# Ledger of designs, part 9: peptides against a protein of PDB entry 6TME

Target 1, 324 residues: chain A of PDB entry 6TME
Amino acid sequence: NRLKRAYIALQAWKKAFYSDPFNTAANWVGPDVCSYKGVFCAPALDDPSVLVVAGIDLNHADIAGYLPPELGLLTDVALFHVNSNRFCGVIPKSLSKLTLMYEFDVSNNRFVGPFPTVALSWPSLKFLDIRYNDFEGKLPPEIFDKDLDAIFLNNNRFESTIPETIGKSTASVVTFAHNKFSGCIPKTIGQMKNLNEIVFIGNNLSGCLPNEIGSLNNVTVFDASSNGFVGSLPSTLSGLANVEQMDFSYNKFTGFVTDNICKLPKLSNFTFSYNFFNGEAQSCVPGSSQEKQFDDTSNCLQNRPNQKSAKECLPVVSRPVDCS
Target 2, 324 residues: chain A of PDB entry 6TME as posed
Amino acid sequence: NRLKRAYIALQAWKKAFYSDPFNTAANWVGPDVCSYKGVFCAPALDDPSVLVVAGIDLNHADIFGYLPPELGLLTDVALFHVNSNRFCGVIPKSLSKLTLMYEFDVSNNRFVGPFPTVALSWPSLKFLDIRYNDFEGKLPPEIFDKDLDAIFLNNNRFESTIPETIGKSTASVVTFAHNKFSGCIPKTIGQMKNLNEIVFIGNNLSGCLPNEIGSLNNVTVFDASSNGFVGSLPSTLSGLANVEQMDFSYNKFTGFVTDNICKLPKLSNFTFSYNFFNGEAQSCVPGSSQEKQFDDTSNCLQNRPNQKSAKECLPVVSRPVDCS

## One batch from the design tools (peptide; aimed at target 1 H178)

Design b1_p10_4_s1 (made by RFdiffusion4, then SolubleMPNN; from b1_p10_4 with T7V S9A)
Fold by OpenDDE base, seed 1:
Structure b1_p10_4_s1 (fold): chain B 324 residues (1-324), chain A 10 residues (1-10)
Amino acid sequence: as target 1 above (324 residues)
Amino acid sequence: PPPPKPVPAS
């Protein structure tokens, strides 16, 4: 009976394929769904004598199509991996019936619409990858209430501010990159317990960096490049004892880049180019260390190569933003 | 570093 439902779902999905260049679904014929390419069966959790469809893996199949509502019949699926296809449309709400969902990867597709809130309904969700799509609108604050290991949102069309609930996240990796997020980074960011990598690159974020960033003791990668951040770098960044890669390039930062930042013990790459910094400590100068790489290009630094003109610098440097 | 690209699922 459960496999019969799976058969209905999978046949509906096959019908929803517009193109299958690798003939991935060529063998999707007949009731033996467990033999289908990319379909994986396992004993049911509630009855080990019953075989159910537990996983889908159609990664890199270049399939064009959409996800039909009949996929909601795959109630035993815990792993759904369909990355690197050309699926379009929206994530069907009927997937709310997939209560065992553990890993959901729809990355690198052509999905559109708002954030797939159906993913928030899955109580056991541990991995969510929706990057490289065309999802739009605001990010629901509830995403950070989920016990996710990683949150991949990059390369979408998300807008609005980053929710204050970010501080509740236990994710080790969070990517916001290449969206349309705006506003300030929430001060609650410092409450993230397990954060190792966070990427804000290529958004419309603005304001001052919150001092609370310095509380992120486990962060190894912090990339805030290509935004509209202003003010000085927080002095509390000296607390980033494990940061290895830090990028603040292509912003509107001002002030002095201090020794306390450039001498961070594990810092290997620090890029602060294309800002309006008017001074840097000697430890921040490119070439000052054999173990650390710095880029101070296109700032307002004196006696450094490849800096902005006085004409470009003066209007900004003379009007420092007080972030205190 | 650039944002990670999709990788094969586990």
Scores: peptide ipSAE 0.034, ipTM 0.747, DockQ to the pose 0.133
OpenDDE base, seeds 2, 3, 4, 5: peptide ipSAE 0.032, 0.034, 0.033, 0.022; ipTM 0.741, 0.746, 0.740, 0.683; seed 5 fails the geometry check

Design b1_p10_4_s2 (made by RFdiffusion4, then SolubleMPNN; from b1_p10_4 with T7V)
Fold by OpenDDE base, seed 3:
Structure b1_p10_4_s2 (fold): chain B 324 residues (1-324), chain A 10 residues (1-10)
Amino acid sequence: as target 1 above (324 residues)
Amino acid sequence: PPPPKPVPSS
């Protein structure tokens, strides 16, 4: 019975393929769905004597098509990996029936529409990858209430602010890069307990960096480059005891880059180029360390090469934003 | 550098 439902779902999906360059679904014929390429069966959790479709892996198949609602019949699927295809349309709401969903990877496709809220309905979800699509609109605050290991949102069309619920996230990796997010980074960011990597690259984020970033003692990668951040770097960044890669380039930061930041014990790469910094500690100077790489290009620093002109600097440096 | 494109997961 379960395999019959799976057959209906998979045949509907095959019909929804516009192009299958590698003939991945060529063997998707007949009732033996467990023999289908990219379909993986396992004993059902509730009855080991029953074989069910537990996983889909169509990664890198270059398939053009869409996800039909009949995929909701795959109620035993825990792993759904279909990255690097040309699937379009929306994620079907019928996938809410896949209550065992554990890993969901639809990255590097042509999906559109709002955030796939069906992902929020999966109680056991641990991995969510929707990056490199055309998802748009607001990020639901509830995404950070999920006990996810990783949240990949980069390279989409998400807009509005980052939810304050971010502080509730237990994810080790979160990517916001290359979207249309705006507003400030929430102060609640410092409450993220398991964060190792966070990336904000290439958004419309603005305001001052919250002091609470310094509470992220387990973070190894912090990239806030290519935004509209202003003010000085928080002095609390000295608390980033494990940061290895830090990037604040291409913003509107001002003030002095301190020793306490540049002497962070695990820091290997610190890029603060293309800002309006008017001073830096000696420890921040490129070439000052053999173990650390710095880039101070295109700031308002004195006696350094490749800096902005006085004409460019004066209007900004003379009116520093007070973040206190 | 920009975040990498997805790699296959087992």
Scores: peptide ipSAE 0.034, ipTM 0.743, DockQ to the pose 0.143
OpenDDE base, seeds 1, 2, 4, 5: peptide ipSAE 0.033, 0.022, 0.024, 0.024; ipTM 0.744, 0.685, 0.690, 0.693

Design b1_p10_4_s3 (made by RFdiffusion4, then SolubleMPNN; from b1_p10_4, 3 letters changed)
Fold by OpenDDE base, seed 5:
Structure b1_p10_4_s3 (fold): chain B 324 residues (1-324), chain A 10 residues (1-10)
Amino acid sequence: as target 1 above (324 residues)
Amino acid sequence: PPPPKSVPAS
């Protein structure tokens, strides 16, 4: 009995709650699990005459607790949304039994440990949100082998490099922001076919930006701010025909910001502040356009306000990094 | 700003 298994799982989960401030699980009593708050039933895919637990939605319940292994009994769950709680511990490996998993959102919790590799076992996974947790260690390269629509990894403790497999991703949105990623952005990034938004904010990324970024024709948001990038902006960025929001602020970029970048047809906001740029085209000057917003603050630009001192600029500008 | 939180599909 599938609902009986669900009952066992849900009761085990209720027992694993340390705090339920909104009494979300107050009605989690008795065998009728389909009446449980935040539990959603649907006809089974294999037998429409059988009702199964197909979804969990406990978003914003502020529940403190952990995910017990008995959750693996929820074998029919395709939607698991438990964001904005206070769940702690690790994602149970027993969730590998949830072979129908389609959307998995555990964001804004207190999960710890390595990347939840159980997510890689779900063949039909399309949405993965693990942001705002304390996941740590390496990002498994295999994550980008998944046919995901969105990958939210931001605000964790992930370390090491971004996998070269990123180019295999078909995701429209990928966030790496506010982790501890290091190394260079892989050149394979240009192979991402469906990318619309990518965010690298606040990592330890370094090196030159790969020229292949310019191949991201569909990207609308590209944010690489608050890293350690060096060198000049790739001339191939002129290929970002659909970019609307671009941020390179708080890096160590040098060189000249060109017209080809600042005149991108869809560009609405371009922030390149807090770098070591020593020149900019007139089209890049803040206030030069009514349709575009620019920020050139704290660079090494001449005849511009709020720039770095010559003392700060000279040692960097005089030693430009060659990315060729 | 950080991306918005996901909402379950009905």
Scores: peptide ipSAE 0.041, ipTM 0.777, DockQ to the pose 0.082
OpenDDE base, seeds 1, 2, 3, 4: peptide ipSAE 0.036, 0.036, 0.037, 0.036; ipTM 0.775, 0.776, 0.778, 0.770

Design b1_p10_4_s4 (made by RFdiffusion4, then SolubleMPNN; from b1_p10_4, 4 letters changed)
Fold by OpenDDE base, seed 4:
Structure b1_p10_4_s4 (fold): chain B 324 residues (1-324), chain A 10 residues (1-10)
Amino acid sequence: as target 1 above (324 residues)
Amino acid sequence: PPPAPSVPSS
């Protein structure tokens, strides 16, 4: 009996709660699991006469605890939302049995360990949110082989390089922000077909920006701020016909910020502050447009306020990195 | 109603 298995799983989970400040699991008593708070039942896909646990929603419950292996008994669950809790430990490998998993949100918890590779075993997964945890180590390349709509990885402890397989992603939103990623942005980035928003904020990324970024025709938000990028901005950025928000601040960029970038048709906000740019087009000057907002603070620009000293600029500007 | 995705604030 599927509901009997669900009962075993849910009771094991209740036992794994250390704190339930809102008494969310107070009614988790007895065999009628479909009446449990945060548990949602639906007719089984293979037999509409059978009722199964199809979803869990414990968002914002502030529950402290862990995910026990018995959760693998919830084989009919397609929606698993437990964000904004205090769950700790690792994601159980037993969740591989949840072959219907469609949306998995464990964001804003205290999960640790490597990337939860069990998520890669779910053939129908469309939404993956693991942000605001303590996941660590390398990002598996296979994550981008998944047909995901969104990939939220930000605010973790991931390290190493971004996989070359990123170009295979069909996600509209991808966040890498506030991790420990290093190396270059892969050139394959330009192959992302459905990308609207990509965020690299606050990593250890370096090298030149790949020219292939200019192929991202659908991107509306591109944020590469707070990294170690060097060289000039690619001239191919003129191809970002739909970009609205662009941020390259807090890097080590050099060279000239061109009209072709600052006159992008949909550009609303372009921040290139805290770099080593030694020139900018008139169209890039803050206040030059009412429709566009620019920030050129703390560069090596002449005749502009709030720039770096000559002493700070000269060593960097005189040794530009050639990205060609 | 089925659960829906939510986005925590940054």
Scores: peptide ipSAE 0.045, ipTM 0.765, DockQ to the pose 0.079
OpenDDE base, seeds 1, 2, 3, 5: peptide ipSAE 0.023, 0.041, 0.043, 0.034; ipTM 0.682, 0.756, 0.767, 0.755; seed 1 fails the geometry check

Design b1_p10_5 (made by RFdiffusion4)
Pose (drawn by RFdiffusion4):
Structure b1_p10_5 (pose): chain A 324 residues (1-324), chain P 10 residues (1-10)
Amino acid sequence: as target 2 above (324 residues)
Amino acid sequence: PTRPPVAPAP
């Protein structure tokens, strides 16, 4: 009995609810699971006459609990939204039985430990949001082999390198911000298809920017701020024909900012503050344009306000890194 | 659906 399996799964889950501030599971009684709050039924994909539990949405319920193995019985679920709860512990391996999983959002919870590799087992997975948890350790490189449209990893404790496999991703959006990733951005980044937005804010990345970034001609947001990148901006960045937001602030970049970048057509907000740039094109000057917003604070630029001192600048400015 | 945004640079 199909809905019985859903009943057992949801009752096992209610048992694990230690605190439900909004009494969200108050009506989770009896066998009519489709009437349970946050449970969404629909016709079976292969038979419109059969009723199935196809979605779970408890966004913003602030429920403290954990996900028991019995949730593996919800075999028809394709949508799972639990943003802003207090679900703790790990994602049960039994969730690999949810073979129709398409969008999985466990953002802003209390999940911990290694990357939830059960997500790699879902053949239809398109949206994976694990941001704002306590996941840690290495990132499974095979994640970029899945045909994910969106990958949100920001605000965890992930470590080590960006996988070389990143160029395989078909994602339109990828966030790595606020982890402890280290090392270089892989040269394969230029092979990412469909990429519109990529956010690296606040990691421990270094090395020079790969020239292959210039191949991302559909990118509208490229934010590499608050890392440790060195070298000059690659001249290949003129290929970012669609970039609208570009932020390289808080790095160790040196050299010149040219109009090759500052005159990009759709570029409206270009922040390169808190680096070691010793020259900039006139078109790159903040306050100079009514359409484009620039920020050059704390660089090594003559005749500009709030720059680094000459004392701090000369050691770094006179020793540029050979990107080789 | 709604979600927390990406935190800005510190």

Design b1_p10_5_s1 (made by RFdiffusion4, then SolubleMPNN; from b1_p10_5, 4 letters changed)
Fold by OpenDDE base, seed 5:
Structure b1_p10_5_s1 (fold): chain B 324 residues (1-324), chain A 10 residues (1-10)
Amino acid sequence: as target 1 above (324 residues)
Amino acid sequence: MERLPVLPAP
């Protein structure tokens, strides 16, 4: 009996709660699991006459606890949303039995350990949100082989380089922000055909920006702020025909910010502050447009306010990194 | 069940 297995799983999970401030699991009593708060039943895909547990929604329940291995008995679950809790430990490998998993949101918890590779076992996964946890180690390259709509990895402890397989991603939104990613952005990034938003904020990324970024014609948000990027902005950024929000602040960029970038047709906000740019086109000057907002603060620009001193600029500007 | 709200982007 599928509901009996669900009962075993849910009762094991209730026992794994250390704190349930909102008494979310207070009604998790008896065999009628479909009446449990945050448990959603639907007709089984293989037999519409049979009810199964198809979804979990415990978002914002502030539950402290862990995910017990018995959750692997929830074999009919397609939607698993448990964000904004205090769940700790690791994602159980037993969840590999949840072959219908479609949306997996464990964001804003206290999960630890390596990337939950069990997520890679789900053939139908479309949404993966693991942000705001303590996941660590390497991002598996295989994550980008998944046909995901969104990949949220931000605010974790991921280390190492961004996999070159990123170019295979069909995701519209990808977040790397606030991790420990290092190395260069892979040149394969330009192959991300469905990308709308990509965020690299607050990593240890370095090197030159790849020219292939300019191939991201559907990107509306590109944020590479708070990294260690060097060199000039790629001239190919003029290809970002749909970019609205662009942030390169808090890097080590040098060179000239061109008209071709600042005149991008959809650009509404372009922040390039806290770099070592030594020139900008008139179209890049803050206040030059009513439709566009620019920030050129703390660069090496002449005749602009709030710039770095000559003492700070000279050592960097005189030794530009050649990205060619 | 619809796709549930996610946390805002950073």
Scores: peptide ipSAE 0.042, ipTM 0.768, DockQ to the pose 0.174
OpenDDE base, seeds 1, 2, 3, 4: peptide ipSAE 0.034, 0.035, 0.039, 0.038; ipTM 0.775, 0.730, 0.730, 0.750

Design b1_p10_5_s2 (made by RFdiffusion4, then SolubleMPNN; from b1_p10_5, 4 letters changed)
Fold by OpenDDE base, seed 3:
Structure b1_p10_5_s2 (fold): chain B 324 residues (1-324), chain A 10 residues (1-10)
Amino acid sequence: as target 1 above (324 residues)
Amino acid sequence: MERLPVPPAP
């Protein structure tokens, strides 16, 4: 019975393929769905004597098509990996029936529409990868209420602010890069207890960096480059005891880059180029350390190469944003 | 199952 439902779903999906360059679905014939390429069967959790479709892996198949609603019949699927295809349209709401969903990877496709809220309905979801698509609109705040290990949102069309619920996230990796997010980074960011890597690259984020970033003791990668951030770097960044890669480049930061930041014990690369910093500590100077790489290019620093002109600096440096 | 790597910092 379960395999019959899976057969209906998989045959509907095969019909939804417009192009299968590698003939991945060529063997998708007949009732033996467990022999289908990219289909993985396992004993059912509720009855070990019953074989069910537990996983889909069609990664790198370059398949053009869409996800039909009949995929909701794959009720035993826990792993759904279809990255690096040319699937288009929306994620079907019928996937809400896949209550065992544990890993969902639809990255590097042509999916459109709002955030796939069906992903929020999966109680056991641990991994969500929707990056490199055309998803748009607001990020639902409820995404951060889920016990996710990783959240990949980069290279989409998401807009609006980052939800304040971010502080509730237990994810080790979160990517916001290359979207249209705006507003400030929420102060609640400092409550992310398990965060190792966070990437904000290439958004429309603005305002001051929250002091609470300094509470991210486990963060190894912090990239806020290519935004509209203003003010001075928070002095609390000295609390980033495990940060290895830090990037604040291509913003509108002002003030002085301090020793307390540049002397962070695990810091390997610190890029603060293309800002309006008017001073730096000696420990921040490129070439000052053999163990650390710095980039101070295109700031308002005195006696440093490749800086902005006084004409470019003066209007910004003379009007520092007070973040206090 | 293979996953795409985290995109590198630009």
Scores: peptide ipSAE 0.030, ipTM 0.717, DockQ to the pose 0.504
OpenDDE base, seeds 1, 2, 4, 5: peptide ipSAE 0.027, 0.029, 0.028, 0.028; ipTM 0.705, 0.704, 0.706, 0.704

Design b1_p10_5_s3 (made by RFdiffusion4, then SolubleMPNN; from b1_p10_5, 4 letters changed)
Fold by OpenDDE base, seed 4:
Structure b1_p10_5_s3 (fold): chain B 324 residues (1-324), chain A 10 residues (1-10)
Amino acid sequence: as target 1 above (324 residues)
Amino acid sequence: HSRLPVPPAP
């Protein structure tokens, strides 16, 4: 029964392939679905005497096609990895029937439409990778109610604000990079308990950085580069005891880069170039440390090379944004 | 994290 449903699903999917350059589905013939390339079977959780399709791995197959609704018949699938293909269209709502979904990787495809809300229906989901697609619209707040280890959203067309529910996330890695997110980083960010890496690169984020970033004591990578952030760096950034890589480049930051930030104990790379900083501590100067690398290029610093002109600096530096 | 290889982050 369960393998028969899997056969129907997999044959419908094969029919939905427009191109299979590596002939990945060439052996997808007959009822023995467990022999299919990229299909993995295991004993069912409810009956160990029953063999079921538990995983799909079609990574790097360069398959063009779409995901048909019949994939909802794969009710025992816990691992779905189909990255680096040319699948198009939307993620089928019928995948809500895959209640065992644990890892879902559809990254590096041609998927379109809104955030695949079907991912929110999976109670046991731990890994979500939808990066390098054409997903659009707002991010559902409920994504951060999931007990996810990683959330990869980068290189899409997501817009609107980052949900305040981000503080509920237990993810160690979150990527927002290369989208169209706008507004401020929520103050609730400081409540992220397990955060190690967060990447905001190349969005339309603005406003002041929240002081609560300094509560992220486990963060090793913090990249907020290529946005519209304003004001001074929060003094609370001195609390980032484990930060190794920090990037604030290509923003509109002003004020003084403090000694307390540049002397962070694990800091290896700190890039604050292409802003409007008008001062830095001696510990922030490139070449001041052998164990730390700094970039202060294209700011409003005195007595430093490669700075902005007074004409470029004066209009911004003379009108500092108060973040208090 | 994933048990299978994923493409690099930006």
Scores: peptide ipSAE 0.037, ipTM 0.755, DockQ to the pose 0.180
OpenDDE base, seeds 1, 2, 3, 5: peptide ipSAE 0.037, 0.027, 0.035, 0.036; ipTM 0.755, 0.699, 0.747, 0.760

Design b1_p10_5_s4 (made by RFdiffusion4, then SolubleMPNN; from b1_p10_5, 3 letters changed)
Fold by OpenDDE base, seed 5:
Structure b1_p10_5_s4 (fold): chain B 324 residues (1-324), chain A 10 residues (1-10)
Amino acid sequence: as target 1 above (324 residues)
Amino acid sequence: YERPPVPPAP
């Protein structure tokens, strides 16, 4: 019965393929769905004597098509990996029936519409990768109520602010990069207990960095480059005991880059180029350390190469944003 | 776990 439902689903999906350049679904013929390329069967969790479709892996198949609603018949699927295809349309609401969903990777496709809220219905979801699509609109706050290990949202069309619920996230990796997010980073960011990597690259984020960033003791990668951030770097950044890669480039930061930041014990790369910093500690100077790489290019620093002109600097440096 | 990389900053 379960395999019959899977057969119906997979045949409907095959019919929804517009192009299969590698003939991935060429063997998708007949009732033996467990022999289908990219289809993986396992004993059912509720009855080990029953074989079910537990996983799909069509990564890098370059398949053009859409996800038909019949995929909701794959009720035993826990792993759904279909990245690097040309699937279009929306994620079917019928996937709410896939209550065992554990890893969902639809990255690098042509999916459109709002955030796929069906992903929020999966109680056991641990990995969500929807990056490199055309998803749009607001990010639902409820995404951070999920017990996810990783949240990949980068390279989409998401707008609105970052939800304050971000502080509830237990994810080790979160990417917002290359969207249209706006507003400030929520102060609740400091409550992210398991965060190792967070990437804000290339959004429309603004305001001052919250002091609470300094509470991210386990963060190894912090990239806030290519935004509209203003003010000075928070002094609390000295608390980032494990940060290795830090990037604040291409913003509107001002003030002094301190020793306490540049001497962070695990810091290997610190890029603060293309801002309006008007001073830096000697420890921040590129070439000052053999163990650390710095980039201070295109700031308002005195006696440093490749800086902005006085004409460019003066209007900004003379009107520093107070983040206090 | 084969996934597309996050691109570097521009």
Scores: peptide ipSAE 0.032, ipTM 0.720, DockQ to the pose 0.871
OpenDDE base, seeds 1, 2, 3, 4: peptide ipSAE 0.029, 0.030, 0.031, 0.030; ipTM 0.717, 0.713, 0.719, 0.717

Design b1_p10_6 (made by RFdiffusion4)
Pose (drawn by RFdiffusion4):
Structure b1_p10_6 (pose): chain A 324 residues (1-324), chain P 10 residues (1-10)
Amino acid sequence: as target 2 above (324 residues)
Amino acid sequence: SSELSTASTS
């Protein structure tokens, strides 16, 4: 009995609810699971006459609990939204039975430990949001082999390198912000198809920017701020024909900022503050344009306000890194 | 929509 399996799964889950501030599971009684708050039923994909539990949405319920293995019984679920709860522990391996999983959002919870690799088992997965948890350790490179449209990893404790496989991703949005990733951005980044937005804010990345970034001609947001990148901006960045937001602030970049970048057509907000740039094109000057917003604070630029001291600048400015 | 504002929050 199909809905009985859903009943057992949801009752096993209610048992694990230690605190439900909004009494969200108050009506989770009896066998009519489709009437349970946050449970969403629909016709079976292969038979419109059969009723199935197809979605779970408890966004913003602030429920403290954990996900028991019995949730593996919800075999028809394709939508799972639990943003802003207090669900703790790990994602049960039994969730690999949810073979129709399409969008999985466990953002802003209390999950911990290694990357939830059960997500790699779902053949229809398109949206994976694990941001704002305590996931840690290495990132499974094979994640970028899945045909994910969106990958949100920001605000965890992931470490080590960006996988070389990133160029295989078909994702339109990828976030790595606020982890402890280290090393270089892979040269394969230029092979990412469909990429519109990529955010690296606040990691421990270094090395020079790969010239292959310039191949991302559909990118609208490229934010590599608050890392440790060195070298000059690659001249290939003129290929970012669609970039609107570009932020390289808080790095160790040196050299010139040219109009090759500052005059990009759709570029409206270009922040390169807190680096070691010793020259900039006139068109790159903040306050100079009514359409474009620039920020050059704390660089090594003559005749500009709030720059680094000459004392701090000369050692770094006179020893540029050979990107080789 | 952009996730930049969200991702910017530390």

